# Peptides against a protein of PDB entry 7AE7, part 93

Target 1, 321 residues: chain A of PDB entry 7AE7
Amino acid sequence: KVYKDLREFLEVLEQEGQLIRVKEEVNPEPDIAAAGRAAANLGKNQPAVFFEKIKGYKYSVVTNVHGSWQNHALMLGLDKNTSTKDQFYELNRRWDKFPVPPNVVKREAAPCKENVIDKDINLFEILPLYRINEQDGGFYISKASVVTADPEYPDDFNKLNVGTYRIQVKDRDRVGIQALAMHDIAVQLEKAEAENKPLPIAITIGNNPLVTFMASTPVGYNQNEYEFVGALQDGVPMDIVKSDLYDHLYVPAGSEVVLEGHIIPRVRTVEGPFGEFPGSYSGARLQCEVKIDRITHRTNPIFENLYLGIPWTEIDYLMAL

## One batch from the design tools (peptide; made by RFdiffusion4, then SolubleMPNN)

Design b2_p16_4_s1 (from b2_p16_4, 8 letters changed)
Fold by OpenDDE base, seed 3:
Structure b2_p16_4_s1 (fold): chain B 321 residues (1-321), chain A 16 residues (1-16)
Amino acid sequence: as target 1 above (321 residues)
Amino acid sequence: SAELEARKERLRSLIP
């Protein structure tokens, strides 16, 4: 089975008993994290947790989407009881199908374009932001697939990078991003900053689960993550759409939310701390700052965020295979 | 791919 978007995957998770729906209104803190921990304590078959109602917010949150081997099997369109070994063999078989070029769809065919915000941007109106860990220095967007390009070769689709980075919300229209030197985004940013130019960016939230998987997977600088998504879909191309602000940036057509903007050149602001692992907080550091200039989103957007709190977190499953 | 081998090594390290 191939999924067009997060919603199709969540439907399958629910059908397979791998999603818990919380219908009662919850407080963003501490209830989201507490319910996530409770779900993780259910053992090896850790379900996704979907929060329909969050006090003070309009929209929903889903966590732990990739948080089990069952969810990982379902992501690959396999039986939920497929062994880790067989999942690995299937993943490898599909990997060899690279490249599978994506389909570029028209703007009117892309669900991520249903709504547009181009003024008075407020991330808190679109995303039910919460502190993931009690000691976090702010609100984090932890499962975004971040799209950037090489500013020297903006039209080279093979240099289009889709990566996962730690993102702290700084203001209504500002986020901090951790662009480490080992990441492809840091190479691209260095080129932009050398010229004192902004780096165009699209921060995509709530994607096809294979997009999130590939965004968490290191690939070559000249390899496109979307072409791997098509390979992992057993040769079925994924759908992408041109960003609204940039002709050279393409986003998943089915994204729940797309934050379009730019990394401000040569600006560094305090970011953190963040509890990346239980009992481990990365200290506050000076990090890059993104200005959000435009938001596109699906109607009633789902905020997909990482569950962090118990060993074998969602990140462990995303990186395991 | 080098990336796939790195994943294999990580997976092997997680399998007791």
Scores: peptide ipSAE 0.012, ipTM 0.548, DockQ to the pose 0.016; fails the geometry check
Fold by OpenDDE base, seed 2:
Structure b2_p16_4_s1 (fold): chain B 321 residues (1-321), chain A 16 residues (1-16)
Amino acid sequence: as target 1 above (321 residues)
Amino acid sequence: SAELEARKERLRSLIP
């Protein structure tokens, strides 16, 4: 089975008994993180946790979407009881199908374009933001697929990067992003900052689970993550759409939320601390700052965020394959 | 915490 978006995957997770739906209103803190920790303690078959109602917010949160081997099997369209070994063999078999170019769909065909916010941007109106860990220095977007391009070669689709980065919400329309030197985004940012130019960025939230998987998987600088998604879909292209602000940035057509903006050149602000692992906080550092200039989103957008409770955390599963 | 255990039990009850 191939999934067009997060919603199709969540439906399968629910059908397979791999999603817990919390229908009662929860407090964003500490309830979301505590429920995630509770789900992680349910054993080896850790379900996703979907929160329908969050106090003070309009929209839903889902966590732990990739948080088990069963969820990974289902992501690959396999039986949920497929062994880790067989999942790995199938992943490798499909990997060899690279490249599978994505389909560029029209704007009117892309669910991520259903709604537009181009003024009075407030991330808190769109995302049910919460602290993942008790000692976090703020609210984090921890499971976004971040799209950037090479500013020297903006039309080179092979240099289009889709990566996962730590993103702290700084203001209504500003986020901090951790661009580590080993990541492709850092190379692209260095080029932009050399000329004192903004780096165009699209921060995409709530994607096809294989997009999130590939965004968390290091690939070559001249390899497009979307072409790997098509490979992992066993040769079925994924659907992408042009961003609204930038002709050279393409986002998953099915994204729940797309934050379009720019990294402000040569600006660094305090970001963190963040509890990347239980009892381990990365210290506060000066990090890049993104201005959000436009939001597109699906109607009733689902905020997919990473579960960072007790090992095995969702990140452990995302990195273990 | 007692609250965490209560939430675990609630989540367990929601898993089919």
Scores: peptide ipSAE 0.023, ipTM 0.635, DockQ to the pose 0.030; fails the geometry check
Fold by OpenDDE base, seed 4:
Structure b2_p16_4_s1 (fold): chain B 321 residues (1-321), chain A 16 residues (1-16)
Amino acid sequence: as target 1 above (321 residues)
Amino acid sequence: SAELEARKERLRSLIP
């Protein structure tokens, strides 16, 4: 099976007994993180956890979507009981189908365009933000697929980057982003900052699980993650749509939330600490700042966020393959 | 590509 969006995947997870639905109202802290830990500690078949109602927020949260080998098998459209070995062989077989170019859909056909916010932007109204770890310096968006392009080659689709970066919420319309020198986004930002120009960015949340998987997978600078998604879909193209603000940025058509904006050139603000691993916090660092200029979102958007804990956690499954 | 080979190697290391 191929998934168009997160919702189709969550439906399959639920049908396969790989999703726990929490229908009662929860507190953002500590209940989301506590339930994620409990799910990860089930030892086998770690399910996704879907929180329908969060106190003080309008929308839902889902965590641990990639939190097991069963969920990973289902992501590949395989039987949930497919062995890790067979999943790896199938992944490698499909990987060799690269490139599979995406379909560019019309704006009217893209679910991520159902709603627009272009004034009075407040991330807290759209995303049920919470501290993932008790000692986190703020609220993190930890499972976003971030789209940027090479500012020197903006029309080179092969240089379009879709990556996963640590994002701390700074204000209603601003986020900090951890762009390390080893990330393709850092190369692109360096080029923009050399000219004191903003770097266009689209932060996409709640995607087709293979988009999230590829955004967490290092690829070559001249390789497009969407073309790998098509390969991992066994040759079925994924659907992308042009961003609203930028002609050269394309986002997954099915994204739950798209934050469109720019990295502010030559500005660095305090980001962190964040609990990357139990008992290890990355210190506070000066990191890039993003201004959010426009939001598009599906009706009743689902905030997909990473669960962090003792290995093997969701991040380990995303990075292991 | 070098990244594909590095990925394949990581995958191989996780296969029991």
Scores: peptide ipSAE 0.015, ipTM 0.515, DockQ to the pose 0.015
Fold by OpenDDE base, seed 1:
Structure b2_p16_4_s1 (fold): chain B 321 residues (1-321), chain A 16 residues (1-16)
Amino acid sequence: as target 1 above (321 residues)
Amino acid sequence: SAELEARKERLRSLIP
């Protein structure tokens, strides 16, 4: 099985008993995090948790999508009871199919383009934001696939980077992003900042689960994560679409939400703290700031966010292979 | 706290 988007994957998770649907209205805090922790405490078969109604918000949240070996097997289109060993062998077999180039679809064919917001941007109207941990310094977008390119080689598709970064909401139209020197985004940002230019960025939320997986998997600077997604789909290309603001940035066609904007050159603002692990907070630091200039989103967008709790966390499953 | 525990229990009951 190959998934075009998050919704197709959530349907399979639900069919396989690997998704809990919460239909009752919940408070964003502390209910989402508390329910995620409750689900994680159910043992090795940790389901995704889908919150249909969140007080004060219009849209839904899903957490713990990658939060178990069963969910990981299903992501690979395998039987949910496939052993970790067999999942690893299959992953490696498919990895050798790289590169599998993506399909570029027309704008009209991309579900992420169903709705556009280009003025009066307010992230709180689109994303049901909540504190993941009690002592978090703000609201985090923790499971985004962030698309950037080399500003020196914008037309080199092999240098297009899709990565996962810690993102704090700073204002209605601003986010902080943690771009560490070891990440490809930091190399690209350095080039832009050397010229005092903005770095174009697309922050994509609620993707095909293999996009999220690959965005969390380090690859070479001259390797495109989308071409690995096609490999992990056993040779089936994924669908991408051109961003609205930038000709050189491509986003997953099925993204629930796409935040298009730019990293503001030579600006650093306070970001954090964030509870990456139980009882462990990454301290507040000066981080890059992104201005959001345009949002595209699916109708009734699903905010996919990480579950962070007692190990094994969702991050542990995303990085375990 | 009690409402949270009740919700946790409800979530637990929804997991097969």
Scores: peptide ipSAE 0.020, ipTM 0.584, DockQ to the pose 0.030; fails the geometry check

Design b2_p16_4_s2 (from b2_p16_4, 7 letters changed)
Fold by OpenDDE base, seed 2:
Structure b2_p16_4_s2 (fold): chain B 321 residues (1-321), chain A 16 residues (1-16)
Amino acid sequence: as target 1 above (321 residues)
Amino acid sequence: SKELEERLKKLESLIP
């Protein structure tokens, strides 16, 4: 089975007993993180957790979408009980199909274009933001697929990068991004900053689960993550659409939310701390800042976010449910 | 393969 978007995958997770739907209104803190910890404590068969109603917000959150080997088997369109070994065998078999070029769809055919916000941008109106870890220095977007291009070769589709980076919300229309020197985005940013130019960026949230998987997987600088998604779909192309602000940036057609903007050249602001691992926080650092200039989103967008944290005691779960 | 091990580690990193 191939999925067009996050919603088709969540439907399958629910049908397969790999999604818990929380229908009662929850507090964004601490309830989302507490329920994520509880799901993590269910052992090897960890379900996704979908929160329909969040106090103070209009839209829903889903977490732990990739949180088990069963969820990964289903992501590949395999039986949920497929062994880890057989999942890897199938991943390798499909990887050899690279490249599988994506389909570029028209704007009118892309669900991510259903709604537009181009003025008075406020991320808190679109995303149910919460602290993932208790000691986090702010609100994080942890499962975004971030699209950037080589500013020297903007029309080279093979240099289009789709990566996952740590993103801290800094203001209603600003985010900090951790661009480490080992990431392709750092190479692209260095080129833009050498000329004191903004780097165009599209931060995409709530994608086809294989897009999120590939955005997390390091590939060659001259390899496009979307062409690997098509390979992992066993030769079925994924659908992409041109961004609204930039002719050279393409986003998944089915994204729940697309934040279009630019990295401000030669500006660094304090980012962090963030709990990357249970009981381990990365220190605060000076990181890049992104200005958000436009948002496109599906009607009733789902905020997909990563659960990170220490499993708390059973008492903390009972207080959240 | 080394590539399979890297993919494995990446998959594991997505599992909390």
Scores: peptide ipSAE 0.008, ipTM 0.483, DockQ to the pose 0.020
Fold by OpenDDE base, seed 1:
Structure b2_p16_4_s2 (fold): chain B 321 residues (1-321), chain A 16 residues (1-16)
Amino acid sequence: as target 1 above (321 residues)
Amino acid sequence: SKELEERLKKLESLIP
C-alpha cells in the first residue's frame, strides 16, 4: 500500500489498532506529553496518539506516528507483524529502485493549498504548540520536513534537500532552526549568507510517513529525497507541488501545513534548551532564524509532532533504519 | 478492538 498523505496513514494505523484516539479535550501541557509517555509505556507495540481537541487551540495533534516496528511495517505497506529483519530486507530492496521521480501536481490538486495565510501570520492559530519536555526552552516543531535548495543551482532538482531539523517557535511568525555544519541545509545557507541573501525555505508538517522517514535519512547532496520516497513506495512516484513563494521549491502535495519563508541571513538567536533524550537537554545555542512569510494548510490541519519518551523513542525508529 | 479500548483506558488513566 502507498499513502498519499498523513491522513491515509493514520486511517491505516487506526484500522490496525496502532492509533489511539483521544476524543476528550486535553490541556496542551502537560497532557500531550503525559499521554505520549503513557503510549511509550505500552511496550513494543507503541501506538500513535491522536488528540482531537486541545484546550485553547482549534486543531488536532498526533504523536508517535513512527513509534513502533508495527507502525514502521505499516508505513512500508507491509503486514504490521512483519519482522524487523524482513522490513530491513524490503527497505533495502526498494532502495535499489532509486531514483523514482515524483509527480508534480497542479496547485488546485494539492491538499496543502486548501487554505492560505499571507498576512498577520500567527503559528499558534495553526499549530497546537506545547512544550514536549518540562525543561524545554519553548515550543518545538520536531517532525517537519524542511525543504531548501542550492541557491547557486536553484533549478537543479537533485540538489533540492528535504531534511529534519530541530525547530523552536520564537514568535508568531518566527522560528529558530538548528542547521548543523554536516547538514545540506548548512551548505546551502552558507552560500546564501556569503551574498547576504535570504535562503528560501519551506517547512512542511504532517506528511506522507515515507517523506518524514526520508527527511530523517541522510542522502547525498546531489540526491533528492523525493526520488527515494518513490523508491520506498516500491516504484510509485510521490506527489509534489510547487511552493507558492518560490518556483524552485517543491513541497509534498499532501502536507497538513506548509510554512514558507526565508532564513534571515547573518542573524543568530538563542535556541533551546531542548530535551533530546530523557534527562538530557541540548544546551541553548545561537541558531538561525526563519521568518515565516506565508502559510498554506489543509482544512483542519493535523499537527504531527515527535514524541520523545523513554529509549526506543520515535527518533530511534526513524534513525534505526 | 478490545485491545484498543484497553489501551485507551490505560492512556486516559494517565492523563491528569
Scores: peptide ipSAE 0.019, ipTM 0.542, DockQ to the pose 0.024
Fold by OpenDDE base, seed 3:
Structure b2_p16_4_s2 (fold): chain B 321 residues (1-321), chain A 16 residues (1-16)
Amino acid sequence: as target 1 above (321 residues)
Amino acid sequence: SKELEERLKKLESLIP
């Protein structure tokens, strides 16, 4: 099975008993994090947790989408009881199909374009933001697939990067992004900052689970993550669409939310602390700042966010392959 | 499933 978007995957998770739906209104703090910890404490068969109603917000949250080997098998369109070994063999078999070029769809065919916000941007109106950990220095977007390009080769699709980075909400239209030197985004940013130019960026939230997987998987600088998604879909191309602001940036057509903007050149602001590991906080650091210039989103967008709880969190499953 | 209901109850027990 191939999934066009997060919603198709969540439907399968629910059908397979791998998603818990919380229908009652919850407080964003501490209830989301507490429920995530509870899900993690269910052992190896950890479900996703879907919160339909968040107090003070309009939209839903889903956590722990990749939080088990069963969810991982389902992501590959396999039986949920497929052994870890067989999942690895199937992943490797599909990996050899690279490259599978994506389909570029028209704007009108892309669900991520259903709604547009181009003025008075307020991230809190679109995303049910909460502290993942009680001691976090703010609200984090921890499961975004961030799209950037090489500013010297903007038309080279092979240099289009789709990566996962720690993102702290800084203001209504500002986010901090952790671009470490080992990340492809840092190479691209260095080139832009050398010329004192903004780096165009699209921060995509709530994607096809294989997009999220590939965004968390290191690939070569000249390899496109979308072409691996097509390979992991057993040769079925994924659908992408042009960003609204940038002709050279392509986003998943099915994204729940797309934050389009730019990294401000040579600006660094305080980011953190963040609880990356249980009982371990990364200190506050100076990080890059993104201005959000445009938002596109699906109607009733689902905020997919990472659950960081007990060992064998989502990140461990995302990095396990 | 009964297991899902038990899981839900466990989650609900952690919501204040």
Scores: peptide ipSAE 0.018, ipTM 0.509, DockQ to the pose 0.025
Fold by OpenDDE base, seed 4:
Order: sequence, then C-alpha cells, then structure tokens
Structure b2_p16_4_s2 (fold): chain B 321 residues (1-321), chain A 16 residues (1-16)
Amino acid sequence: as target 1 above (321 residues)
Amino acid sequence: SKELEERLKKLESLIP
C-alpha cells in the first residue's frame, strides 16, 4: 500500500491495532509526554497515540507514529508482522529504484492548501504545542520535514533538501532551527548569509510517513528526498505542490500544516536546552531564527510530533534502517 | 497524568 498523507497512514495503523485513540480531553502538559512514555514502556507493539482533544487547543496531536517495527512495516506497505530483516531487504530493494520523480499537482488539488493564514500568525492557534521533556527550554516541533533549496541553484531540483531539524517555538510567528554544519540546510544557509539574504524555507508537519522517514535519512547533497520517497513507494511517485511564497520550493501535497517563511540572515538566538535522549540535554546554543510569513493547512490539522523516551523510541526506528 | 498512563496501559493490553 502507498499512502498519500498522514491520515491514510493513521487509518491503517488504527485498522491494524497500531494506534491508540485518546478521546478524552488531556492536558498538553504533562499528559501528552506521559502518555508517550507509557506507550513506549509497553514495549510490544508501541502504537501511535492520537490525542483528539487537548485542553486549550482546537486541534489534535499524534505521537509515536514511527514508534515500532510494526509501524515501520506498515509504512512500507508490508504486513505488520514482517521481520526487521525482511523490512531491511525490501527497503534496500526499493532504494535501488531511485530516482522516482514526484508528481507536481495543482494548488487546487493539494489538501495542504485548504486553509491559508497570511496575517496575525500565531503558531499556538494552529499547533497544540507542549513541552516534550520536563527540562526543555520551550516548545518543540520535532518531526517536521523542512524544505530548503540551494540559493545559487534554486531551480536545481536535485539540490532541493528535505530534512528533519530540531525546531523551538520562539514567538507567535518565529521559530529557532538547529542547523548543524553537517546538515545540507547549513550549506544552503551559509550561501544565503554570504550575501546577507534570507533563506526561503517551508516547514512541513504531518506528512506521508515515508517523507518523514526520508527527511530523517541522510542522502547526498545532489539527491532529492522526494525521489527516494517514490523509490520507497516501489516506483509510485509522491505528490508535491509548489509553496505559496516560493516558486522553487515544493512541499508534500498532503501535509497537515505548512509553515512558509525565511531564515533571517546573520541572526542567532538562544535555542534549547532540549532533551534529545533520556537524561541527556543538549545545552543552549545560538541557532538560526525563522520568520513565519504564511501558513497553509488542512482543515482540522493534526500536529504530528516526535516522542522521545527510553531507547527504541520513535527516533531509533527512524534511524535503525 | 497517572490516570492517563493507567488508561493507556489498559488500552495497550487490549491490542492483540
């Protein structure tokens, strides 16, 4: 099976008994993080946890979407009981199909374009934000697929980067992004900052699970993650759409939320601390700042966020293959 | 929090 969006995947997870639906209202803190820890500690099936109602927020949260080998098998469209070995072999077999170019769909055909916010932007109105760890320095978006391009080669689709970066909410319309020197985004930012120009960015939340997987998987600077998604879909192209602000940025057509904006050149602000691992906090650092200029979103957007807990967390499954 | 954790444990025990 191939998934167009997060919703199609969540439906399959629920059908396969790999999703817990929490229908009662929860407190964003500490209940979401506590529930994620509880789910991870149960060890056998590590289902996704879908929170339908969060106190003080309008929209839902889902966590632990990639949090098990069963969920990983289902992501590949395999039987949930497919062995890790067979998943690995299938992943490698499909990897060799690269490149599979995506389909560019019209704006009117893209679910991520159902709603637009271009004024009075407030991230807290669209995302049910919470602290993941007790000692976190703020609210994090930890499972976004971030789209950037090479500012010297904006029309080179092979240099379009889709990566996962730690994002701290800084204000209603601002986020800090951790761009390490080893990340493709850091190379692109360096080029933009050399000219004192903003770097265009689209932060996409709640995607096709293979987009999230590929955004967390290191690829070559001249390799497009969307073309790998098509490969991992066994040769079925994924659907992308142009961003609203930038002709050269393409986002997944099915994204729940798209934050369009720019990295502010030569500005660094305090980001962190964040609990990347249990009992391990990365120190506060000066990191890049993004201004959000436009939001597009699906009606009743689902905030997909990473659960971080004991080893064999969601991140370990995303990185293990 | 504790009540939610207990409920989740119960729900997971129902996942076959």
Scores: peptide ipSAE 0.019, ipTM 0.548, DockQ to the pose 0.026; fails the geometry check

